# Designs tried in a protein design run: peptides against a protein of PDB entry 3T6J. Part 97

Target 1, 375 residues: chain A of PDB entry 3T6J
Amino acid sequence: PIVESYIGFIESYRDPFGSRGEFEGFVAVVNKAMSAKFERLVASAEQLLKELPWPPTFEKDKFLTPDFTSLDVLTFAGSGIPAGINIPNYDDLRQTEGFKNVSLGNVLAVAYATQREKLTFLEEDDKDLYILWKGPSFDVQVGLHELLGHGSGKLFVQDEKGAFNFDQETVINPETGEQIQSWYRSGETWDSKFSTIASSYEECRAESVGLYLCLHPQVLEIFGFEGADAEDVIYVNWLNMVRAGLLALEFYTPEAFNWRQAHMQARFVILRVLLEAGEGLVTITPTTGSDGRPDARVRLDRSKIRSVGKPALERFLRRLQVLKSTGDVAGGRALYEGYATVTDAPPECFLTLRDTVLLRKESRKLIVQPNTRLE
Target 2, 372 residues: chain A of PDB entry 3T6J as posed
Amino acid sequence: PIVESYIGFIESYRDPFGSRGEFEGFVAVVNKAMSAKFERLVASAEQLLKELPWPPTFEKDKFLTPDFTSLDVLTFAGSGIPAGINIPNYDDLRQTEGFKNVSLGNVLAVAYREKLTFLEEDDKDLYILWKGPSFDVQVGLHALLGHGSGKLFVQDEKGAFNFDQETVINPETGEQIQSWYRSGETWDSKFSTIASSYEECRAESVGLYLCLHPQVLEIFGFEGADAEDVIYVNWLNMVRAGLLALEFYTPEAFNWRQAHMQARFVILRVLLEAGEGLVTITPTTGSDGRPDARVRLDRSKIRSVGKPALERFLRRLQVLKSTGDVAGGRALYEGYATVTDAPPECFLTLRDTVLLRKESRKLIVQPNTRLE

## One batch from the design tools (peptide; aimed at target 1 Y13 I85 E203)

Design b2_p30_3_s3 (made by RFdiffusion4, then SolubleMPNN; from b2_p30_3, 13 letters changed)
Fold by OpenDDE base, seed 4:
Structure b2_p30_3_s3 (fold): chain B 375 residues (1-375), chain A 30 residues (1-30)
Amino acid sequence: as target 1 above (375 residues)
Amino acid sequence: PYVLTDEVASVVPALPEDFMGTGRLLEVDE
C-alpha cells in the first residue's frame, strides 16, 4: 500500500486568532479507487477555476497542478479528524508553490451512517433522498471545497522590495470599479490580517465554491453522476448545506456573541445568504415534534437552486474573494460578521431556533480508527 | 494487499461539546 503521513503544527482552527497551528499528525493509506475521481477533478481544475465568479486577475497567475488523493486514515493524532485537507495553509505558498489536497475517505464513510429516525430538521419526503445521496454529495463537496475552494484565488501582494504581483494600473476591483486600493504587505498573511474571522471566512469561501461549482455538469460527470442522479446529488448537497446552517446554531454562544466552530459558522453564513435571496428558495419552519416539543423543518426548493440560489451565491462568493484578495479586512469583516450575526429578529428568530436545535441535539460522534490486516 | 477492518472503524458518541475539529472540510453534523 501507498502510505502517506504528515506531522506538525498545521491547522489553526483552535487558535482564536487563527494564527497558531495545532500539533497534529497522521498515517494513512492511499485509496486508489477513490483517488481516481479526484484525479479526474484535478485534470479539469484549470478549466473549472475559470468558472469561478471572479476575474482572472483575482485568480492565480499560473495554474499549478495540485495533488489530490483519497486517504484511509490509520492513525490521526490531533483534536479531531477532518474530512479533507488542503495544505499548505499559506495562500502565498499555494499560489507560488502549489498545494496538496486529501480526502479522508474512511472518515467520510463513517459519517455516512445516518439513521433515518435520527435525521432532524428535514421533511419526510427528503429523508430517504438525503440518506441515499449524502455520501456521494459529500464526496463532491469535499473535492470541490479542497481543490477549487481552498485551491483558488490570488492574494495581491507587495513584496519586501516594493514589487507588486499584480498590475496596479490595469487590475480593477469588480465590486468597486476602481483600481486596487489594498493588498498584503510583506509579512502579512491571510490569517494574520483577518485574524478572528480568517478560518471561518475561508471555510465559507470554500464551501460556497463547492455549492457553486457542483451545479456544473462536468463536475457531476467526473464523479459519475448524470441525469436525475446528478440533479439529486446537487439537491442533497445544497440541502445538506442549508440544514447544516441551522445545525450550526448549536455552536453559537449567545452570551459571548461568538462561534465555537469555524465550519459551522461558515455554514450559517451561507444559510443566511440563501435566505436573503428569498423567493422561497429556503424555508425554515418551526414545528412541533411527535413528542410535543419544538422542532423545525428546512425546505429547499429544488427548482430555484439555479435561478435564485446560484446568482445569490455567485455575488456573495465574488465579494468574499475580492475582499480576500485585496486584504480588505474592514470590508471583509463587515460582510462576514453581518451574515454571521445571530439575533432573534423575525421572521427567522434564530435565537429561538437555536433553542430548538439544542433541544434536538444528538451526541456528537467520535471516529474510532481502524486497524489493518494482510489478506 | 491490506484490508481496513470495518469492524474496528466505528463512530462513538464521545466528543465533548466544546470540541473543535481540525481540517479543512466538513465536520460531520451527527
Scores: peptide ipSAE 0.031, ipTM 0.428, DockQ to the pose 0.262
OpenDDE base, seeds 1, 2, 3, 5: peptide ipSAE 0.037, 0.029, 0.032, 0.025; ipTM 0.487, 0.538, 0.515, 0.405; seeds 1, 3, 5 fail the geometry check

Design b2_p30_3_s4 (made by RFdiffusion4, then SolubleMPNN; from b2_p30_3, 12 letters changed)
Fold by OpenDDE base, seed 1:
Structure b2_p30_3_s4 (fold): chain B 375 residues (1-375), chain A 30 residues (1-30)
Amino acid sequence: as target 1 above (375 residues)
Amino acid sequence: PAVLTDEVASVVPAPPEDFQGTGRLLEVDE
């Protein structure tokens, strides 16, 4: 078997300022078959990057072909085991040296296992479809999230010598129509500037890229889905995201006005964006469970994903990227924290929904250390 | 960075007997 590992202070999710890495390490075995599938996505990455809703001037100057490997994890040391990884966590290195993507395949496989009876917040008519396509949709989402989410975008930088990595005279901010007015100075990083929102903001960007690009026929084809199957994968991917946005409320602490999990905060933000789009795209309906206690249902109108959802996500995603590229912390914080705010304001009444989420909370799920053997 | 699922919280030791596969989901009380 081909063994891969990494170790060190890697992820900063547990740092409130998004800067200090937590010590983490894993040992894993390469899944060659699944890796080959992700390599097809890598082969199309350069073209797919052009489909993202920002000008080429906001994308990397030179495409660097990344690696993408599916791994079966044997051991993982850390506070939480991820489904996918993109490293290094330095934007400058990603832009100049490249990056590697990893999918922890056996972690995903475990995560895919959902009992129908325990599947909360979905309509009965969606449950079977969700169960059927959750796994495949996750593969698509993780691939896009890592490769084209984290692997996309350019930071505008002025180096220590005063030189810019962009033409100040010709590059136009697509949101303002004006020249670029802010950038990263020497020594400034994504994490140092955006601090408390950096991790969640970036995860939100990556998740949004996944949702946005999964609508592209080529993406679904790469993953082996066509026709009705492709549409179902798209639907379930979007449905999963809006459901995740509701589930995310578990990780919000009202008393402290903070989020305890960056990805969940990101998913809530996306839910808010899609709710804001209106037009019946997403509906959250409070209900009463069979036990007489509060429940809820999330509905996604699949017929409105492209007509309503995509444009809303496009605008939002472009704003995320532009603010990131320009180092506009004030604008970025205003945008992101605006969507990340949890109140009990109608019609959603998110704090009330949070009570419902907590009431319907499933038992904590743990992955048992996997076994491997020679056959 | 990494992407996390809502289903997996951590890795725990496998039971010693007759465990097969590349992973198994356990539910625990919080």
Scores: peptide ipSAE 0.041, ipTM 0.560, DockQ to the pose 0.062
OpenDDE base, seeds 2, 3, 4, 5: peptide ipSAE 0.036, 0.028, 0.016, 0.038; ipTM 0.573, 0.377, 0.407, 0.371; seeds 3, 4, 5 fail the geometry check

Design b2_p30_4 (made by RFdiffusion4)
Pose (drawn by RFdiffusion4):
Structure b2_p30_4 (pose): chain A 372 residues (1-112, 116-375), chain P 30 residues (1-30)
Amino acid sequence: as target 2 above (372 residues)
Amino acid sequence: EETEAELLEVFLQLLDPDREKEFFPFATGT
């Protein structure tokens, strides 16, 4: 459509429980030139789902070209203006017929070297160069194969299923599936507090995982003297964001104030656990004399160590999502999402530095439409 | 279709006259 639109109580992020949605609406025009560079990603999107750490039976049944667009925003009502979105928020529809992927083009043109804190003098160079371009990649993957992948196991009214039970097996356990989503049950209704952050974490992780693929970069025109940097800046940005996320964590209440930032911190912790000197947090000192930190990500170890930690992570997340296992999901997540002062990081002590170097986000003013 | 789009924009502006919005530097979904 020339004009793209949507509205309702949709994103559930701000409900302390995680079910009730916050009202919004948007009207934006579809840009053509930048969209083809996405519709490409849609065309070859079919194969990639099978590159995911879980078998094809643990994935949605068919596939689709649901849609991927680039929208110049006219009116976005509500609290915020996301860079990209995958909707509608009803999972059942995501599997049965389809969903949509939205990359807002003109919001980006808004959001783009001393404020590059927690990096090194190198790095920030590659950051300034490859942040914008890589942003499209991460968004595309986050939206398309982030939430586009995965399958829900639901018990329909009768004792039957939405799938064949005897032929489905859990790779982690080896048994046959003992858990699932029953009638009326949904992602938010079960995982609740964690559902948003958990699902986002999965999507970002698939983002990096498939951001390691030559084909996607060929779609975005990255290869050779190119294919490096963008991937690096992407991962580096992910680990840095895992550091900045401390600001949005409330230690007194032992509570996270956001899904994305928390998810990002979780991915950071998983990478730190992979160890092998791949990632480091150093309690340095800024030129101003105050405290500071430098995030060190060894790029040569990206495929040899980091990737395994990813696909094992995604495999677990997805496995627990399909069977709807809350116990495992939480125990696997709230454990990773835990914030403590234990070394050799001391995140409780780092958080202060994160707050000192903290940033306040900018404001986006919007135009109106007068009727003549 | 253009008139319908303009009417919808006016309707959204009446529901929320505030022109200043927060920026989300990430994609969203559920």

Design b2_p30_4_s1 (made by RFdiffusion4, then SolubleMPNN; from b2_p30_4, 19 letters changed)
Fold by OpenDDE base, seed 3:
Structure b2_p30_4_s1 (fold): chain B 375 residues (1-375), chain A 30 residues (1-30)
Amino acid sequence: as target 1 above (375 residues)
Amino acid sequence: DLLKAKLLIVELEKLDPNKEKKLLDHTVGS
């Protein structure tokens, strides 16, 4: 339809247990031009799913072609406006019935309006490139995040009759080399098992899928980027993610050892993974601003994205998926909370960096009523 | 005819500096 809407209890990000949806709704208009790019992505999705770093046995048995539409939001009622949506938010339903994806294109577009002088934590040489490619890189990231992030992976399930949706004798856990030893039992869900980390963990998986697959030339081609432009989009997408991981510290509450935003926690986790990869891939350098107060710079070595970043992300993504598929809450929690832990340990001193992030915090923004035009 | 909608962002502090922001940012990438 030219006009799309939804309403109901949809997103659980405000629930500490990740289970209770917030009541939200929107009205939006289809952006045909952007939707066409996502349609091409959908057409390639089955093939691109094979590029994900887990065995086919950990992927959905059958690809269910989803809808994917770019929407220009006219109104949104809720505590936050997402850049993209993948619904339903039930993994079992996604696996059996399929899903729908939307990108809120004008929400993304307005978020790109950052003044160069207010752009924090980047090297000066990266600022212009970042401003130029932030928008396009977000389109790529959102498309991958929704379609191939949230839309990927299989949950191993034993049904009420005791039947498995996987072959227990032949399916091997790629991390252990052993047969599958855990799964979801009847009545168990992703959210029920992983509870407090479920939302953020899933967002982290989806974001990581975006970063990982944006390296694939076919993905960039779908979005209309080739050659140097494609490389710049990749670079800016990764740069944005590592920057976002630093910015995420705003949403950590040290006194409660708690994260207030699932996506921000996810981005911090990704930053930690990429920092752990080492080899000069990501560097965070505390500096002094022109005002004499603390500042910081994030540097991403473009030349090491494929050689260092990709392998690190590959290993991490595989672990995320395997733990998710097998319902291994203990392993999943240990992995995720390990990377989500914020300390003041050297060399990063993240609690100190958090103070810098707070000091450099941008003004809070509210999306207001859109301007509409006929073209 | 294609209808396009452009959203505007306004700084909350300029609108209501005393209002506690209860809005959660769920925007991918931000």
Scores: peptide ipSAE 0.044, ipTM 0.492, DockQ to the pose 0.119
OpenDDE base, seeds 1, 2, 4, 5: peptide ipSAE 0.036, 0.030, 0.038, 0.035; ipTM 0.487, 0.505, 0.506, 0.339; seed 5 fails the geometry check

Design b2_p30_4_s2 (made by RFdiffusion4, then SolubleMPNN; from b2_p30_4, 16 letters changed)
Fold by OpenDDE base, seed 4:
Structure b2_p30_4_s2 (fold): chain B 375 residues (1-375), chain A 30 residues (1-30)
Amino acid sequence: as target 1 above (375 residues)
Amino acid sequence: ELEKAAELIVELQRLDPNREKELLEYPVGR
């Protein structure tokens, strides 16, 4: 078997300022069969990057073909086991030297296991479809999230010699219509500048890329879906995201106005974006469960994903990227924290919904690391 | 040959309020 190992101070999720890495390590075996699917995605990556909603000037100058492998984890040491990894975490290195993508396949497999009777916040009519396509949709989402999410975009940089990696005279900010007015100086990084919102913001960008690009027929084809199946995968992927946005409330601490999980915060932000789009795209309805206690239902109108959802996500995603590229911390923070704010304001009443989410939360999943042997 | 690299076993436990919950229902990772 092909063995991969990974060790060091890598992920900064545990740092409130997003800068200090947590010590992490794993040993895994390459899943060749699953890796082949991701290789097909890699083969299309250069073209798919062009489908992202920002000008080429905000994308990497040169496409660097990354590695993408699916791994079955044997041992993992860390605070949490990710479903996917994109490294290095430094954007400047990603754009100049390249990056590697990893899907932790057996971790994803665990995530796929959901009992229908325990599945919360979905309409009954969606439950079977959700269960059927959750796995496949996750594969698509993770692949896009890592490869084309984290693997996309350019940071505008002025180096130590004063040289810019962009033409100051010709590059235009698509949001303002003006020349670029801010950038990263030597020694500044994404994490150092955006600090407390950096991790979640980047996850939000990556998740948004996943949702946005999963609408592309080529993407679904790469993963082996066509026709009605492809549409179902898309639907379930989007449905899962909006549901996740609701579930995310568990990870918000109202008293501290703090989010405890970067990805979940990101998913809540996306939910807010899609709710803001209106037109009946997403509906969250408080209900009463069979036990007489509060419950809720999330509904996504399939017919409005492309007409309402995509444009909303496009605009949002472009703004995320532009603000990231230009190092506009003030603008980025204003945008992101705006969507990340949790209040009890109507019509959503998110704090009330949070109580419902907490009431309906499932038991924590514990991943047990098994023994394996070579035969 | 390694027929199967690893099989993860999931045990459902009560949430420990003193620990950060990891939600695996949806992909979580970098």
Scores: peptide ipSAE 0.050, ipTM 0.457, DockQ to the pose 0.167
OpenDDE base, seeds 1, 2, 3, 5: peptide ipSAE 0.046, 0.048, 0.034, 0.024; ipTM 0.448, 0.469, 0.443, 0.464; seeds 1, 3 fail the geometry check

Design b2_p30_4_s3 (made by RFdiffusion4, then SolubleMPNN; from b2_p30_4, 17 letters changed)
Fold by OpenDDE base, seed 5:
Structure b2_p30_4_s3 (fold): chain B 375 residues (1-375), chain A 30 residues (1-30)
Amino acid sequence: as target 1 above (375 residues)
Amino acid sequence: ELEEAKKLIQELQALDPRKEKELLDHTVGE
């Protein structure tokens, strides 16, 4: 088998400032079959980037084709095992040197093994679909998230010599209609400027890209889904995201007004965006479980994903990118923290829902190193 | 042995409240 590994200070999620990497390492074997799907996605990436909801001037000037590989993890040393990886974790390097995407296939497979009776916060009618399509939908989401999420978008930079990587005279901010008024100066990075929100903000952008682009037939075709199957994959992907946004409340600490997990914060933000869209797209209903204790149900109207959800996500995602590109920390923070705020205000009453989420919390999954053998 | 290992891992995870990374995480550092 083809063996891949990385070792070093890589992921910065545990750094409040998003800058210092945690020492991490893995050894894995290449899953050739799944990697082939990602290669097809890579081959379409340049075209799919054009489908993103920002002007080409806010996209990378040149798409740097990454390697994208699905890996079966043999061993992983770190605070947590991701489902997907995009490295390096430096946006400046991603723009100039390229990047590599990795999907941890067997980690995903473990995540798919959910018992129906333990599946929380879904309508009964959705549970079977969710179980059936969670895996496939997640493969789609991971691929898009890593490749076209983290792999997309331009940072406007002024280098040490005073030169800009964009035309100051012609590039217009689509949100303001004005010329670009802010950018990254020499020595400034995404993490250094956006600091405490950088990781979560970027995850939110990447997840949003996944949701947005998974609606594209070409994407689904690449993964082998057509017709009704494709629609079910879309539905389950979006459903999973809104559910994840609710589950995310576990990782909010009300007393400290902070989030303990960047990805979960991102998912909550997306939930808030989709709830704000209204029109019955997403509904969270407090209920009573069979045990007589508080429960909740998340409902996503599949018929409104394209008509209501997509436009809402489009506007939000564009704004995320514009603020990121221009280094507008004040605007970015205001936007992101606004959606990341957890209150007990009606109708959602998120703090109350948090109690429900905690009550229904599942036991943590343990990942154990697999054995390899020659057959 | 596996159960003991699982228990140990669980205990170690409990010691670090920052180890709250879920299996569905995507990692981007910046």
Scores: peptide ipSAE 0.008, ipTM 0.367, DockQ to the pose 0.194; fails the geometry check
OpenDDE base, seeds 1, 2, 3, 4: peptide ipSAE 0.007, 0.007, 0.007, 0.008; ipTM 0.390, 0.455, 0.436, 0.358; seeds 1, 2, 3, 4 fail the geometry check

Design b2_p30_4_s4 (made by RFdiffusion4, then SolubleMPNN; from b2_p30_4, 17 letters changed)
Fold by OpenDDE base, seed 2:
Structure b2_p30_4_s4 (fold): chain B 375 residues (1-375), chain A 30 residues (1-30)
Amino acid sequence: as target 1 above (375 residues)
Amino acid sequence: ELLEAALLIQELEKLDPRKEKELLEHTVGR
């Protein structure tokens, strides 16, 4: 087996300032089969980028392919075991030597080992299917999210010399039908312009890319799914996302009108987009649990994913990208904060649903105990 | 579920290739 390891002050997520690294270390073995899938995805990335719902002028002129590897963790030392890593974290090394994406496959497998009786907010008919395909669907989603989500889209920039990285005369904004009216100036970045919504907005874009592209047969083929299995993977991926949007309410603080987790806010936004699409695509129904306390059920109509869900997500995702590319902070904030707003307005009554989510919240411990054998 | 959510968050954050290079990675100059 191919063994990989790292050790040192690597991740700074525990530092409120994001500056001080936590001392971490792991030893892992390459999962060759899953790594091969990610490699195929990387090899197809340039072609798959063309399937995204924006004009080529809003896409990167050149896609730089990273390394992508799946690892099975043998041992991990740190405050928490991640599901994935991106290394190196040093900008100078990333610029000169490149970077590598790593998925910790067995960590994900353990994390998704949910007991049927503890699985909340799903219809009974969906639980077994969800349990079966959650892992595989997540592999698809993560691969797409990282590689083609975060890895896609162009920012329109005017450099210090006044030169543009796009043709001002020919590039048309697909939402307005007009020439490009805004861009990033020298010294402006995504984070500096979009500020408080930047992280969540980008996560929302990346998650949306995953949902959108997982519908593409080539993607599912890369991951080894065909026929009924492919359709089930798609269904479970979308179902997981809408469920996650409901679960996300845990991370909203009503008193402060803010979100504590960028990814959870992103998932809630996607849920709102899909609910807005209507036509019975997504239904959230308050119920009463066996304990006599509030509960809820999320239903996704699989037959409407392509006919209703995809077009809604397409329009939304295109709008996210266009606003990002043009540095239109006002438009971007209006769009994103609009969907991220949590009220108790009917029919959804999200604040009431939040109480239900909190009530059904369960703590879980993760133990990773891999065994290796020489056959 | 909380653990799953936490792990997902960690994964997505760590796998983000744009760490501190957002403009550079998304901008290709002509």
Scores: peptide ipSAE 0.014, ipTM 0.435, DockQ to the pose 0.035
OpenDDE base, seeds 1, 3, 4, 5: peptide ipSAE 0.009, 0.013, 0.006, 0.014; ipTM 0.393, 0.447, 0.306, 0.440; seeds 1, 3, 4, 5 fail the geometry check

Design b2_p30_5 (made by RFdiffusion4)
Pose (drawn by RFdiffusion4):
Structure b2_p30_5 (pose): chain A 372 residues (1-112, 116-375), chain P 30 residues (1-30)
Amino acid sequence: as target 2 above (372 residues)
Amino acid sequence: PTVVAELFPSSTVENEAEHLDYAGEYARRF
């Protein structure tokens, strides 16, 4: 459509429980030139789902070209203006017929070297160069194969299923599936507090995982002297964000104030656990003399260590999502999402530095439409 | 031409998108 639109109580992020949605609406025009660069990603999108750490029976039944667009926003009502979105928010529809992927083009043009804190004098160079371009990749993957992948196991009214039970097996356990989503049950209705952050974490992780693929970069025109940097800046940005996320954590209430930032921090912790000197957090000192930190990500160890930690992580997340296992999902997540002062990082002590170097986000003014 | 009404009034929202200096959102699940 020339004009793309949508509205309702949709994104459930701000409900302390995680079920009730917050009202919004948007009207934006579809840009053509930048969209083809996405429709390409859609065309070859089919294969990639099978590169995911879980078998094809643990994935959605068919596939689709649901849609991927680039929208110049006219009116976005509500609290915020996301870079990209995958909707509608009803999972059943995501599997049965389809969903849509939205990359807002003109919001980007808005959001783009001393404020590059927690990096090194190198790094921020590659950051300034490859951040914008890589942003499109991470968004594309986050939206398309982030939430585009995965399958829900639901018990329909009768004792039957939406799938064949005897032929489905859990790779982690080896048994046959003992858990699932029953009638009326949904992602938010079960995982609740964690559902948003958990699902986002999965999407971002698939983001990096498939961002390691030559093809996708060929779609975005990255290879050779190119294919490096973008991937690096992407992962580096992910780990840095994992650091900045401390600001949005409330230690007194032992509570996270956001899904994305928490999910980022979780991915950071998983990478730190992979160890092998791949990632480091150094309690340095800024030129201003105050405290500071430098995030160190060894790029040569990306495929040899980091990737395994990822596909094992995604495998687990997805496995627990399909069977709808809350116990395992939490125990696996809230354990990763835990914030403490234990070394050799001391996140409780780092958080202060994160707050000192903290940033306050900008404001996006919007135009109106007068009726003549 | 005279202005009868405003179909969409002007407004301002917080920028929650990813940026160089701060961490934002790449995308949302709606």

Design b2_p30_5_s1 (made by RFdiffusion4, then SolubleMPNN; from b2_p30_5, 16 letters changed)
Fold by OpenDDE base, seed 2:
Structure b2_p30_5_s1 (fold): chain B 375 residues (1-375), chain A 30 residues (1-30)
Amino acid sequence: as target 1 above (375 residues)
Amino acid sequence: SKVLRILFPPRTVEDVTDRLDRAGETAVRG
């Protein structure tokens, strides 16, 4: 078998400032079948990057072909196992030296069907589709998230000698219509500038890229989905995201006005964006469960994903990128924290919904380190 | 021929940690 390993201070999600990495390491075996799909995605990456909703001037100057490998984890030393990894976690190095994407296949793998009765917050008509396609759709999302999410976007930089990596005279901010007014100076990084929101903001951007690009026919084709299957995968991917946004409320601490999980905060933000789009795209309805206690249902109108959802996500995603590229911390924080705010204001009443989410919370299963056998 | 088999407890997609245990605290303004 092909063995991969990685060790170091890699992920900084446990640092409130998004800078200090936790020491972690893993040993894994290559999943060849899934890796082949990801390699096809890599082969199309340059073209797919052009589909992202920002001008080429806000994209990396040079496309660097990365490796993309799906791995079955044998051992993982650290707190928690991610679904995917984009390495290195430094934007400057990604742009100059290249990067490698890793998907942890056996973390994503479904060994048995989810119990339908335990699937919370979905309409009955959606449950079977969700159970069927959640795995495949998640593979698509992870691939896009890591490769074209974390792997995309340019930071505008002025180096120590005063030189810019962009033409100040010709590059226009698509949001303002004006020349670029801010950038990263020497020694400044994404994490150092955006600090407490850096991790969640970036995860939100990456998740948004996944949702946005999964609508592209070429992406679904790469993963082997066509026709009705492709549409179902898209639907379930979007449905999973809006559901995740509701589930995310578990990780909000009202008393401290803080989020305890970066990815979940990101997913809540996306939910808020899609709710803001209106027009019946997303509906969250409080209900009463069979036990007589509070419950809720999330509905996503499939027919409005492209007409309502995509444009809303496009605008939001562009804003995320522009603010990131220009190092506009004030604007970025205002935008992101605005969507990340949790109140009990009508019509959503998110704090009340949080109580429902907590009430319906299922026990988390611990991931046990796997063993290998020769047969 | 011998085949490598990876054994682990059964899981669902909902069991994915997605860096949950490595999550930090992000300040959110209400």
Scores: peptide ipSAE 0.008, ipTM 0.451, DockQ to the pose 0.120
OpenDDE base, seeds 1, 3, 4, 5: peptide ipSAE 0.021, 0.015, 0.025, 0.025; ipTM 0.446, 0.495, 0.453, 0.442; seeds 1, 3, 4, 5 fail the geometry check

